# Peptides against a protein of PDB entry 3QIS, part 170

Target 1, 334 residues: chain A of PDB entry 3QIS
Amino acid sequence: PSLELSRREFVFENVKFRQLQKEKFQISNNGQVPCHFSFIPKLNDSQYCKPWLRAEPFEGYLEPNETVDISLDVYVSKDSVTILNSGEDKIEDILVLHLDRGKDYFLTISGNYLPSCFGTSLEALCRMKRPIREVPVTKLIDLEEDSFLEKEKSLLQMVPLDEGASERPLQVPKEIWLLVDHLFKYACHQEDLFQTPGMQEELQQIIDCLDTSIPETIPGSNHSVAEALLIFLEALPEPVICYELYQRCLDSAYDPRICRQVISQLPRCHRNVFRYLMAFLRELLKFSEYNSVNANMIATLFTSLLLRPPPNLMARQTPSDRQRAIQFLLGFLL

## One batch from the design tools (peptide; made by RFdiffusion4, then SolubleMPNN)

Design b2_p18_8_s3 (from b2_p18_8, 8 letters changed)
Fold by OpenDDE base, seed 4:
Structure b2_p18_8_s3 (fold): chain B 334 residues (1-334), chain A 18 residues (1-18)
Amino acid sequence: as target 1 above (334 residues)
Amino acid sequence: MSFKEIFEEISKEIESLR
């Protein structure tokens, strides 16, 4: 069996978080026998492609002289955004199109990624006084490394070594403030806030706005701004409540005094963001007659975002663990 | 701190970046 490919090199320029890009090519059976094609893993890989890439179809049969269109879809989700922001991963891959009892055909994927404040650590964002697209990529890497070291020192209760001449970090990321400031000013009376989905086009505009500017006003509806806050919290590499404290939050869920002690052990940035969000959400709950927002809905929604199970426990989360996690947040909303 | 106090403190810091 043999295939003819219309193209073997693909370039995805200016790839962004949550923005789908597609490139198409054709494969044709120029042989005299039916053939089965499939994308296969390389020798050292578990998957045929990186998590941000997909082929559709990824397998199929071709009769003699049959042609099929294959779509290569690039989509950076919350699962790939952090490693692309840090430059640990890049928009580069090699796909192996295998023909059963035939040859392997190599496809080259290349391109560039544009960093996002979505999927960047809270600590790095607290040091980032300019929009992320204004920050040199080399400086982003340094900010993430420094942020990891400060988080570890804070969790270990190590005395901060001398504040070298590094600029004082923000109390909270400017991106969180921009979202919360907008919601506080314009959305306190918004009916069905956090219950109505935003518009995808508006969400993309909000993300691009936060990545490129410090706007006076965020574009889009209150629902889109509210959903952008949820997406931001979901995309954090480390949740607002650090994974190291997850079990202690569950164990303390019915003791409000212990809950406050657990929160006091968060790194400074995480602790500030948690307190700021809880203060905002309590303020929003005062307008429940107008915005239809209640403590149980908010606790349920924000628990999955703020108090995520560690990756090793995610598959083992019981209904009891979920209820304890919700109860933990309720103690800060009431 | 009240929400207002927290909000005003953070607002002053971030407004200074504009």
Scores: peptide ipSAE 0.494, ipTM 0.947, DockQ to the pose 0.771
Fold by OpenDDE base, seed 3:
Structure b2_p18_8_s3 (fold): chain B 334 residues (1-334), chain A 18 residues (1-18)
Amino acid sequence: as target 1 above (334 residues)
Amino acid sequence: MSFKEIFEEISKEIESLR
């Protein structure tokens, strides 16, 4: 069996978080026998492609002289955004198109990724006084390394030795402030806030706006700005309540005094973001007559974002653990 | 701190970046 491929090299320019890109090519059975094709893993890989790449179809049969169009889809989700922002991964891959009882055909994937404030750590963003697209990639790496070291020092209650050499980090990321300031000013009376989905085009504009500027106003509807805040919190590599404190939050869920003590042990940026968000959400609850927002709805929604189980425990989360997590947040909303 | 106090302090810090 043999195949003819219309193209073997693919370039995905300016790949962005949550923006789907597609490149298509054709494969043709130029042989005289039916053939089965599939994308197969390389020798050391568990998957035929990186998590941000997909082939569709990834397998199939071709009769003699039959042709099929294959789509190569590049999509950076919350699961891939962090490693692409850090430069740990890149928009580069090699696909192996296997022909049963035939040859392997190699496809080269290349391109460039544009960093996002989505999927960047709270610590790095607190150090980032400019839009992420203005920050050199080398400086992003340094900011992430420095942010990790400050997190560890904060958890260990180590006093920063040198207050004098590094610029003072922001109290909260400018991106969180921009979203929350907008919602506070314009969305307190918005019916079904956090319950109505935003528009995908508006979400992309909001992401691009936060990545490239410090705007006076965020573009889009209040629903799109609200959803952008949820997406931002979901995309964090570490949740606002650090994984190390997850179990302690559950254990303290019915003791408001212990809950406040647990939050006081968060790294400075995480603690500030948590207090800021809780203060904002309590303010929204005053407008419940207009915005249909209640404490149980907000606690249920934000628990999955702010108080995530560690990845190793996610599969073991019980309904009781989820209820304790909700109760923990309720103690800050009421 | 009240929401207003937190908001004003943070707002002043971020507005200084513009």
Scores: peptide ipSAE 0.497, ipTM 0.948, DockQ to the pose 0.763
Fold by OpenDDE base, seed 2:
Structure b2_p18_8_s3 (fold): chain B 334 residues (1-334), chain A 18 residues (1-18)
Amino acid sequence: as target 1 above (334 residues)
Amino acid sequence: MSFKEIFEEISKEIESLR
């Protein structure tokens, strides 16, 4: 069996978080026999492609003289955004198109990724006084390294050494402020807030706006701005409540005094973001007659975002753990 | 701090970045 491929080199320019890009090519059976094709893993790889890439179809049959279009889809989810923002991963891959009882065909994938404030640490964002697209990549690396060190110092309760002429970090990320300030000003009376999904085009505009500017107003509907806040919190490499405190939050869930003590042990930026969000959500609950928002709905929605189980415990999360996590958050909303 | 006080303090800080 043999195939003819219309293209073997693919370039994905300006790949962004949650923005689907597609490149298509054709495969043709130029042989005399039916053939089966499949994308196969390289030696030592578990998957035929990186997590941000997909082929559709990834396998199939071709009759003699049959032609099929294959789509190469690039999509950066919350699971790939952090490693692409840091430059640990890149928009580069090699695909192996295998023909049963035939030869392998190699496809080269390349391109560039545009960094996002989505999937960036709270610590880095508190140091980032400019939009992420204005920050040099070298400075992003330095900000992540400094952020790790500050988190560790904060957890160890080390007295801030007289850190020299380093600019004081923001109390909260400007991106969180932009989202929350907009929602507070314009969405407190929005019916079905956090219950109605946003528009995908508006979500992309909001992401691009936060990555490139410090706007006076966020574009899109209140529903899209509300969903963008949820996406932002979900995409954090570490949740607003650090993984190290997860179990202590569950253990304290029915004692409001212990809950407040646990939150006081968060790194400064995480603690500030948590208090800021809880203050906002309590204010939003005062408008429940207009926005249909209640404490149980908000606690259920935000618990999965703010109090995420550590990766090693994700598979073991019980319904009881979920209920304790919700109860922990309820103690800050009531 | 009230929600308003927190908002005003943070707003002043972020608006200074524009």
Scores: peptide ipSAE 0.500, ipTM 0.948, DockQ to the pose 0.759
Fold by OpenDDE base, seed 1:
Structure b2_p18_8_s3 (fold): chain B 334 residues (1-334), chain A 18 residues (1-18)
Amino acid sequence: as target 1 above (334 residues)
Amino acid sequence: MSFKEIFEEISKEIESLR
């Protein structure tokens, strides 16, 4: 069996969070026998490609002189955004197109990723006084390392860190403020807020806006701005309620006093964001006659975003754990 | 703090970045 490939090198320029890019190529059976093709893992890999890449189709049969189009899809989800933002991963891969009883064909994937405030830590964003696209990539690594060290210090020291001559971190990320400021000013009376999906094009514009500027106004509908806030919270590498406190939140879910004590133990940035969001959501609930937002809906929606189980416990999450997590948030909304 | 108090405090900080 033999294949002819129309292209073997693919460049994905300016890859962004949640922006699908596609490159296509053709494979043709230039042999005299039917062949089966598949993308296969490299020797040390479990998958045929990195999580942000997909081939479609990834396998198939070709009759003699048959041609098929293969799409290479690059899509940075919440699952890949953090490692790309840090530069731990890059838009580089090698695909192995295997032909059964034939040869391997190598495809080179390359490109560049544009960092996003989505998938960046709250600690790093609190130190980031400029849009992420204005920050040199080398400084993003330093900001994440410094953010981790400051998180650990804030968990260990009940004492205010003597804020040396370093610029004071923001109380909350400017990106969260921009989203919440917009929603507070323009969306409190928006019917079906957080219940109606945003537009995908508007979501991309909002993401690009937050990554590149500190706008006076966020572009898009109130629904798109609301969904962008949800996407932002979902994409956080560590949820607003740190993984270390997850079980304590569940255990305290029916004691509002203990719940407040647990939140007080969050790192400064996480605690500030939590309090800010809860204050906003309580304000939004005052407009329930206009926006159709209720505490149970909000608690259910935001629980999955703010109070995620640690990755190692995801498979063990019970319906009771979910209900306790919802009850924990309800104690801050009511 | 009320939402308004939190909002005004944070708003002053972020507006200073513009």
Scores: peptide ipSAE 0.494, ipTM 0.949, DockQ to the pose 0.836

Design b2_p18_8_s4 (from b2_p18_8, 8 letters changed)
Fold by OpenDDE base, seed 4:
Structure b2_p18_8_s4 (fold): chain B 334 residues (1-334), chain A 18 residues (1-18)
Amino acid sequence: as target 1 above (334 residues)
Amino acid sequence: MSFQEIFEEIRKEIESLR
């Protein structure tokens, strides 16, 4: 069996968080026998491609002289955004298109990624006084390292050194402030807030806006801004409630005093963001007659974002654990 | 702290970045 490929080199320029890019090519059976093709893992890989890449179809049969279009889809989800922001991973891969009883065909994937404030740590964002696209990639690495050290100091209740007023981290990320400021100003009376999906185009504009500027106003509908806040919280590499405190939150869920003590043990930036969000959400609940937002809906929605199970426990979350997590958050909304 | 108190404290910090 033999295949002809219309293209073998693919370049994905300016890849962004949640923005799908597609490149297409054709494969043709130029042989005299039917063939089966599949994308196969390399010798040391478990998957045929990196998590941000997909081939469609990834396998199939071709009759003699048949041609199939294959789409190479690049999509940076919450699962890939952090490692791409840090430069730990890159928009580079090699795909192996295997022909059964035939040869392998190699496809080269290349490109560049544009960093996002989405998927960046709260600690790094608190140090980042400029839009992420203005920050040199080399400084992003330094900010992540410094942010890790500051998180550890905060967990140990070490008094922050009086870093000069210019180097002092923000109390909360500017990005989360901008989103919440907009929602507070314009969305308190918005019907079905957090219940109506945003528009995908508006979400992309909001992400690009936060990555590139410090706007006076966030573009898009209140629903899109609200969803952007949810996406931001979901994309955090470390949730607002750090993984280390997850079990203690569940254990304390019915004791409001212990719940507050657990939150007091969060790193400074995480604690500030948590308190800020809870204060905002309590303010939204005062407008429940207008915005149709209630405490149970908000607690259910935000619990999955703010109080995520650690990766090692994710598969073991019980309905009881989920209910405890919701109850924990309810104690801050009521 | 009320939401307004928290909000106004943070606002001053972010507005200084503009």
Scores: peptide ipSAE 0.464, ipTM 0.939, DockQ to the pose 0.842
Fold by OpenDDE base, seed 3:
Formats: structure tokens, C-alpha cells, sequence
Structure b2_p18_8_s4 (fold): chain B 334 residues (1-334), chain A 18 residues (1-18)
């Protein structure tokens, strides 16, 4: 069996979070026998491609002189955004197109990723006084490393870090402030807030706006700005309530005094973001007659974002654990 | 702190970045 490929090198320029890019090529059976093709893992890989890449179709049959179009789809989800922002991963891959009883064909994938404030840690964002696209990638790595070290010190010492030698971090990320400021000013009376989806084009504009500027106003509808806040919180590598406090939140869920003590043990930036969001959501609940938002809906929605089970416990989350997590947040909304 | 108190404290910090 033999294949002819129309292209073997693919370049994905300016890849962004949640923006789909597609490159297409053709494969043709120039042999005299039917053949089966498939994308296969390299020797040390579990998957045929990196998590941000997909081939469609990834396998198939070709009759003699048959041609099929294959799409290479690049999409950076919440699962890939953090490692691309840090430069730990890159828009580079090699695909192996295997022909059954034939040879392998190698495809080269290359390109560049544009960092996003989405999928960046709260600690790094609190140190980032400029839009992320103005920050050199080398400095982003340093900011993440420094942020990790300061988080660990904060958790271990429970002492306010001596503000001695480094620039004072922001109390909360500017991106969260911008989103919440907009929602507070313009969306308190918005019917079905956090229940109606935003527009995909508006979401992309909001992401690009926050990545490139400190705007006076966020573009898009109130629904798109609200969804952008949810996407931001979901994309955080470490949730607003750090994974190390997850179980303690569940255990304290019915004791409001202990709940407040648990929150006081969060790193400064996480604690500030949590208090800020809870204060905003309590303010939003005063307008429930206009926006149809209630405490149970908000607690249910934000629990999955703010109080995520650590990766090792995700598969073991019980309905009781979920109810305790909701009850924990309700104690801050009521 | 009220939302307004927290908001005003943070606002001053963010406005200093513009």
C-alpha cells in the first residue's frame, strides 16, 4: 500500500485560548490495493497528538485512487492553556500517519502561542501590573516560579510575608476586577444573568481585550461578560479555594465560624479574590427581583468553579461532598 | 467589609496602573 500526501508541514500562527484553528490536507491512495490509515502514538506517547491538537478523521479506509480530506484542528482548552502560558508546552508536534502493512508518514506541526490571563495563576496575575501580552515570556516563567514560592511560604508560615524586597502584588488580579466592575455597574438588573450563554465572538473579544489592555469598558453583552468571568474561574490552574483546603471546606460546611477560619488560611490573593467575589455576589442577590438570581443557583454554579475537588479526588466526589461544597458557599452568600 | 469598601480599595490600586 502507498499514500500520497498533499502537505506534510503545518504552521499554526498566533494560537489563542478557545480559538479554533484548522489546517487541511489530502491523502490519496496511489496504490493498487485498498488501505487502512491511522494516526498512531510515537513510541513513548500515550496519544497520537498533544491535547490541543486533533486530526479528523484520525483513521479510515481508502480504495485505490480514493482521496480523503483530513482536518488538523488546534484548540487550546482549559486543560492545555496553563502549560502553554508558562511555555512548558509549545505549538509543536509530530504526527505519525500509519499505513497498515505499509510505511509511516510524518507530519510536522509548528506555530506560536499567544499567552492569556485565562489559565494563569492568581498569584502570577496579582504580580502582573500590565496586560499579559506586554509581559515577556521569560518574565511570565519567573512570575509563576516566584508566585509558587510565595504561595507555599504563605501556607506554611501563616505570617504576612514581609513586603521587603519585591514589588507589592495587587490585592486581586486586574482582570477579575475589570469583569466584576462591569457586572456590578451594568448587569445587576440583567435578567437571567449567569444562566444565559454569551456569544462566542464576544467572548473572544473579551479575552483578547483582557490579554492586551486595561480597558475602561469591557466589550460585549452582560451575558458574555458574565460567562467570561465563569470561564476565567474555570480556567484557573489552582481554584480560588486552593486544593489543599478542599476537604476542610467540606468538613466545616455547617459551621460558619470554622468556614471563615478556613478562608482566612488561603494565600493572600486567593483570600482577597474569594472575599471580593462573595461580596459582589451578595450585592447581586439584592437585585434578585430584577435578575432572577437566587442564593441556591449562585452557590450551585460557583461551587464547581471556586471549590473544585483536587485532581486525585475528582473521580471520588460523592453527592454528599457536592452538597457540603454548596453549603460552604451558601454560608458566605446569606 | 462591604462590597463598596472592598471595591473602592481595589479601584484605587487598578486605576494607578492606567
Amino acid sequence: as target 1 above (334 residues)
Amino acid sequence: MSFQEIFEEIRKEIESLR
Scores: peptide ipSAE 0.469, ipTM 0.941, DockQ to the pose 0.834
Fold by OpenDDE base, seed 5:
Formats: C-alpha cells, sequence, structure tokens
Structure b2_p18_8_s4 (fold): chain B 334 residues (1-334), chain A 18 residues (1-18)
C-alpha cells in the first residue's frame, strides 16, 4: 500500500488557552490495493499525540484512488494549560501515520504557545504584579520555583526567613480581584447568576483581557464574567483548598469550629483567596431575591472547583464524600 | 472584617499596579 499526503508540516502560531485551531490535509491512496491507515504511538509514548492535539479521523480505510481529509485540531484545555504555561511542554509533536503492511509517514507539528493566568498557581499569580503576557518566560519560571518553595515552607510551618529585597506578594491574585470586583459592582442583582452560561466569544475576550492588561472594566455580560471566574478556579493546578487538606475538610464537615481551623492551615495565598471568595459569596446571597442564588446551589457549584479530590482519589470519590465536601462549604456560606 | 473592608484593602493594592 502507498499514500500521497498533500502536506506533512504544520505550524500553529499563537496558540492560546481554550482557543481551537485547525489545520487540514488530504491523504490519497495512490496504490493499487485498499489500505488501512492509523495514527500510532511512538516507541515510548502511550498515545499517538500530545493531550492538546487530535487527528480526525485518526484511522480509516481507503480504496484505490480514494482521498480523505484529515483535520489536525489543537486545543489547550485545563488538562494541558499548566504544563504549557511553565514551558514543561511545548507546541511541538511528531505524528506517525502508519499503513497496515506499509510504511510510516511522519508529520511535524510545531508552533508557539502564549501563556495564560488561567492554569497558573495562586502563589505565582500573587507574585505577578504585571499581566502574564508582559512577564518574560525566564521570570515566569523563577516565580513558579519561588511559589513552590513558599508553599512548602507554609506546609512545614517554617518561620518565613527575612525575605530579602523580594517584592511583597499580593494578598490575592489581581485576576481574581478583577473578576470579583466586577461581579460585586454589576452582578449582585443579575437574575440567574451562575445558572446561565456565558458566551464563548466573550469568555475568550475576558481571558485575553486578563492575560494582557489590568482593565478598569472587564468586557462581556455578567454571565460571561461569572463563568470566567468558574473556569479560572477549575484551571488552577492546585485548587484553592490544597489537596493535602482535602480529607481533613471532609472529616470536619459537620464541625464549623474544626472547619475554620483547617482553613487556617492553608498557605497564605490560598487562605486569602478562600476567605475572599466566601465573603463575596455570602454578600451575593443577601441578594437572593434578585439573583435567584441560594446557598445549596452555590455550595454544590463551588465544591467541585475549590475542594477537589487529589488525582489519586478521583476515581474513588463516593456520594458521601461529595455530600461532606458540600457541607464543608455550606459552613462558610451560612 | 466585612467583605467591603477586605475588598477596599485589596483594591488599594491592585490600583497601585495600574
Amino acid sequence: as target 1 above (334 residues)
Amino acid sequence: MSFQEIFEEIRKEIESLR
């Protein structure tokens, strides 16, 4: 069997979080026999491509002189954003298009990624006083390393050594403040807040706005700004309640005194963000007659974002664990 | 601290970055 490919090199310029890019090419059976094609893993890989890449179709049959269009789709989700922000991964891959009883064809994928505040740690964002697109990549790496060390010191209850001439971290990320400020000013009376989805185009504008500026006003509807806050919290590499405290939150869920003690043990940035969000949500609940928001709805929605099970326990989460997690947050909303 | 007190403290910090 033999194939002709219309293209073998693909460049994806300016790849961004949640922005789909597509490149298409054709494969033609220029042989005299039917052939089966498939994208196959390289020797050391479990998948035929990186998590941010997809081929459609990824396999198929071609009769002699048949042609099929293949789409290469690049999409950075919450599952890939953190490793691309850190530069641990890059927009580079090699795809192997295999023919059954035939030869391999290699496709080169390349491009550049534009970093996002979405998928960046709370500790790094508290140190980041400029929009992420203004921060040199070398400085992002330093901020991530420093953020890891500060988290570790906080967990070990190590006394902060006299911070040398390092600039004082923000109390909360500027991005969270901007989102919550907008919602507090403009969305307290918004009917169906957190119940109506935002517009995808507006969500992209909000993300780009937060990545590139410190705006006076966030663009888009109140629903889009509310959903952007949810997406931000979901994309955090470490949830607002650190994984190390997950089980203790569940165990304390029915004792409000112990719940407050558990929260006091969070790293400074995480603790500040948690208290800030809970204070905002309690304020929002005062307007329930206008915004149709209630404590059970908010607790249910935010539990999956703020109090995530550790990756090793995700497959083992029981309905009882979920109810305890909701009860834990309810103790801060009532 | 009320939400407003916390919010105004943080506001001053963020406004200084503009």
Scores: peptide ipSAE 0.480, ipTM 0.943, DockQ to the pose 0.790
Fold by OpenDDE base, seed 2:
Structure b2_p18_8_s4 (fold): chain B 334 residues (1-334), chain A 18 residues (1-18)
Amino acid sequence: as target 1 above (334 residues)
Amino acid sequence: MSFQEIFEEIRKEIESLR
């Protein structure tokens, strides 16, 4: 069996968080026998492609002189955004198209990624006084390293932050402030807030706006701005409540005094973001007659975002753990 | 701090970046 490929080199320019890109090519059976094709893993890989890439179809059968179109889809989700923002991963891959009883065909994937404030740590964002697209990639790496070191120093309660050499971090990320400011000003009376999905186009505009500017107003509907806040919180590499405090939050869920003590142990940026969000959500609950928002709905929604189980415990989360996590958050909303 | 106090403190900080 043999195949002819219309193209073997693919370039994905300006790849962004949550923006789907597609490149298509044709495979033709130029042999005299039917053939089965599939994308296969390389010798050291578990998957045929990186998590941000897929082929559709990834396998198929071709009669002699049959042609099929294959789509190469690039999509950066929350699972790939952090490693692409840091430059740990890149928009580069090699696909192996295998022909049963035939030869392998190699496809080269390349391109560039545009960094996002989505999937960036709270610590790095508190140090980032400019939109992320204005920050040199070298400085992004330094900000992530410095953020890790300052978080560790904060947790160890050891040396007072040497106020001397580094610019004072923001109290909260400007991106969170912009989203919450908009929602507070314009969305308190929005019916079905956090219950109605946003528009995909508006979500992309909001993400691009936050990545490139410090706007006076966020574009899109209140529903899209509300969903953008949820997406932002979900995409954080570490949740607003650090993974190390997860179990202590569950253990304290029915003692409001201990809950407040646990939150006081968060790194400064995480603690400030948590208190700011809880203050906003309590304010939003005063408008429940207009926005149809209640404490149980908000606690259920935000618990999965703010109080995530550590990756090693994700598969072991019980219904009881989930209820304790909700109860923990309820103690800050009531 | 009230929500409004926190909000106004952060506002001044972000407005200084514009």
Scores: peptide ipSAE 0.471, ipTM 0.941, DockQ to the pose 0.741

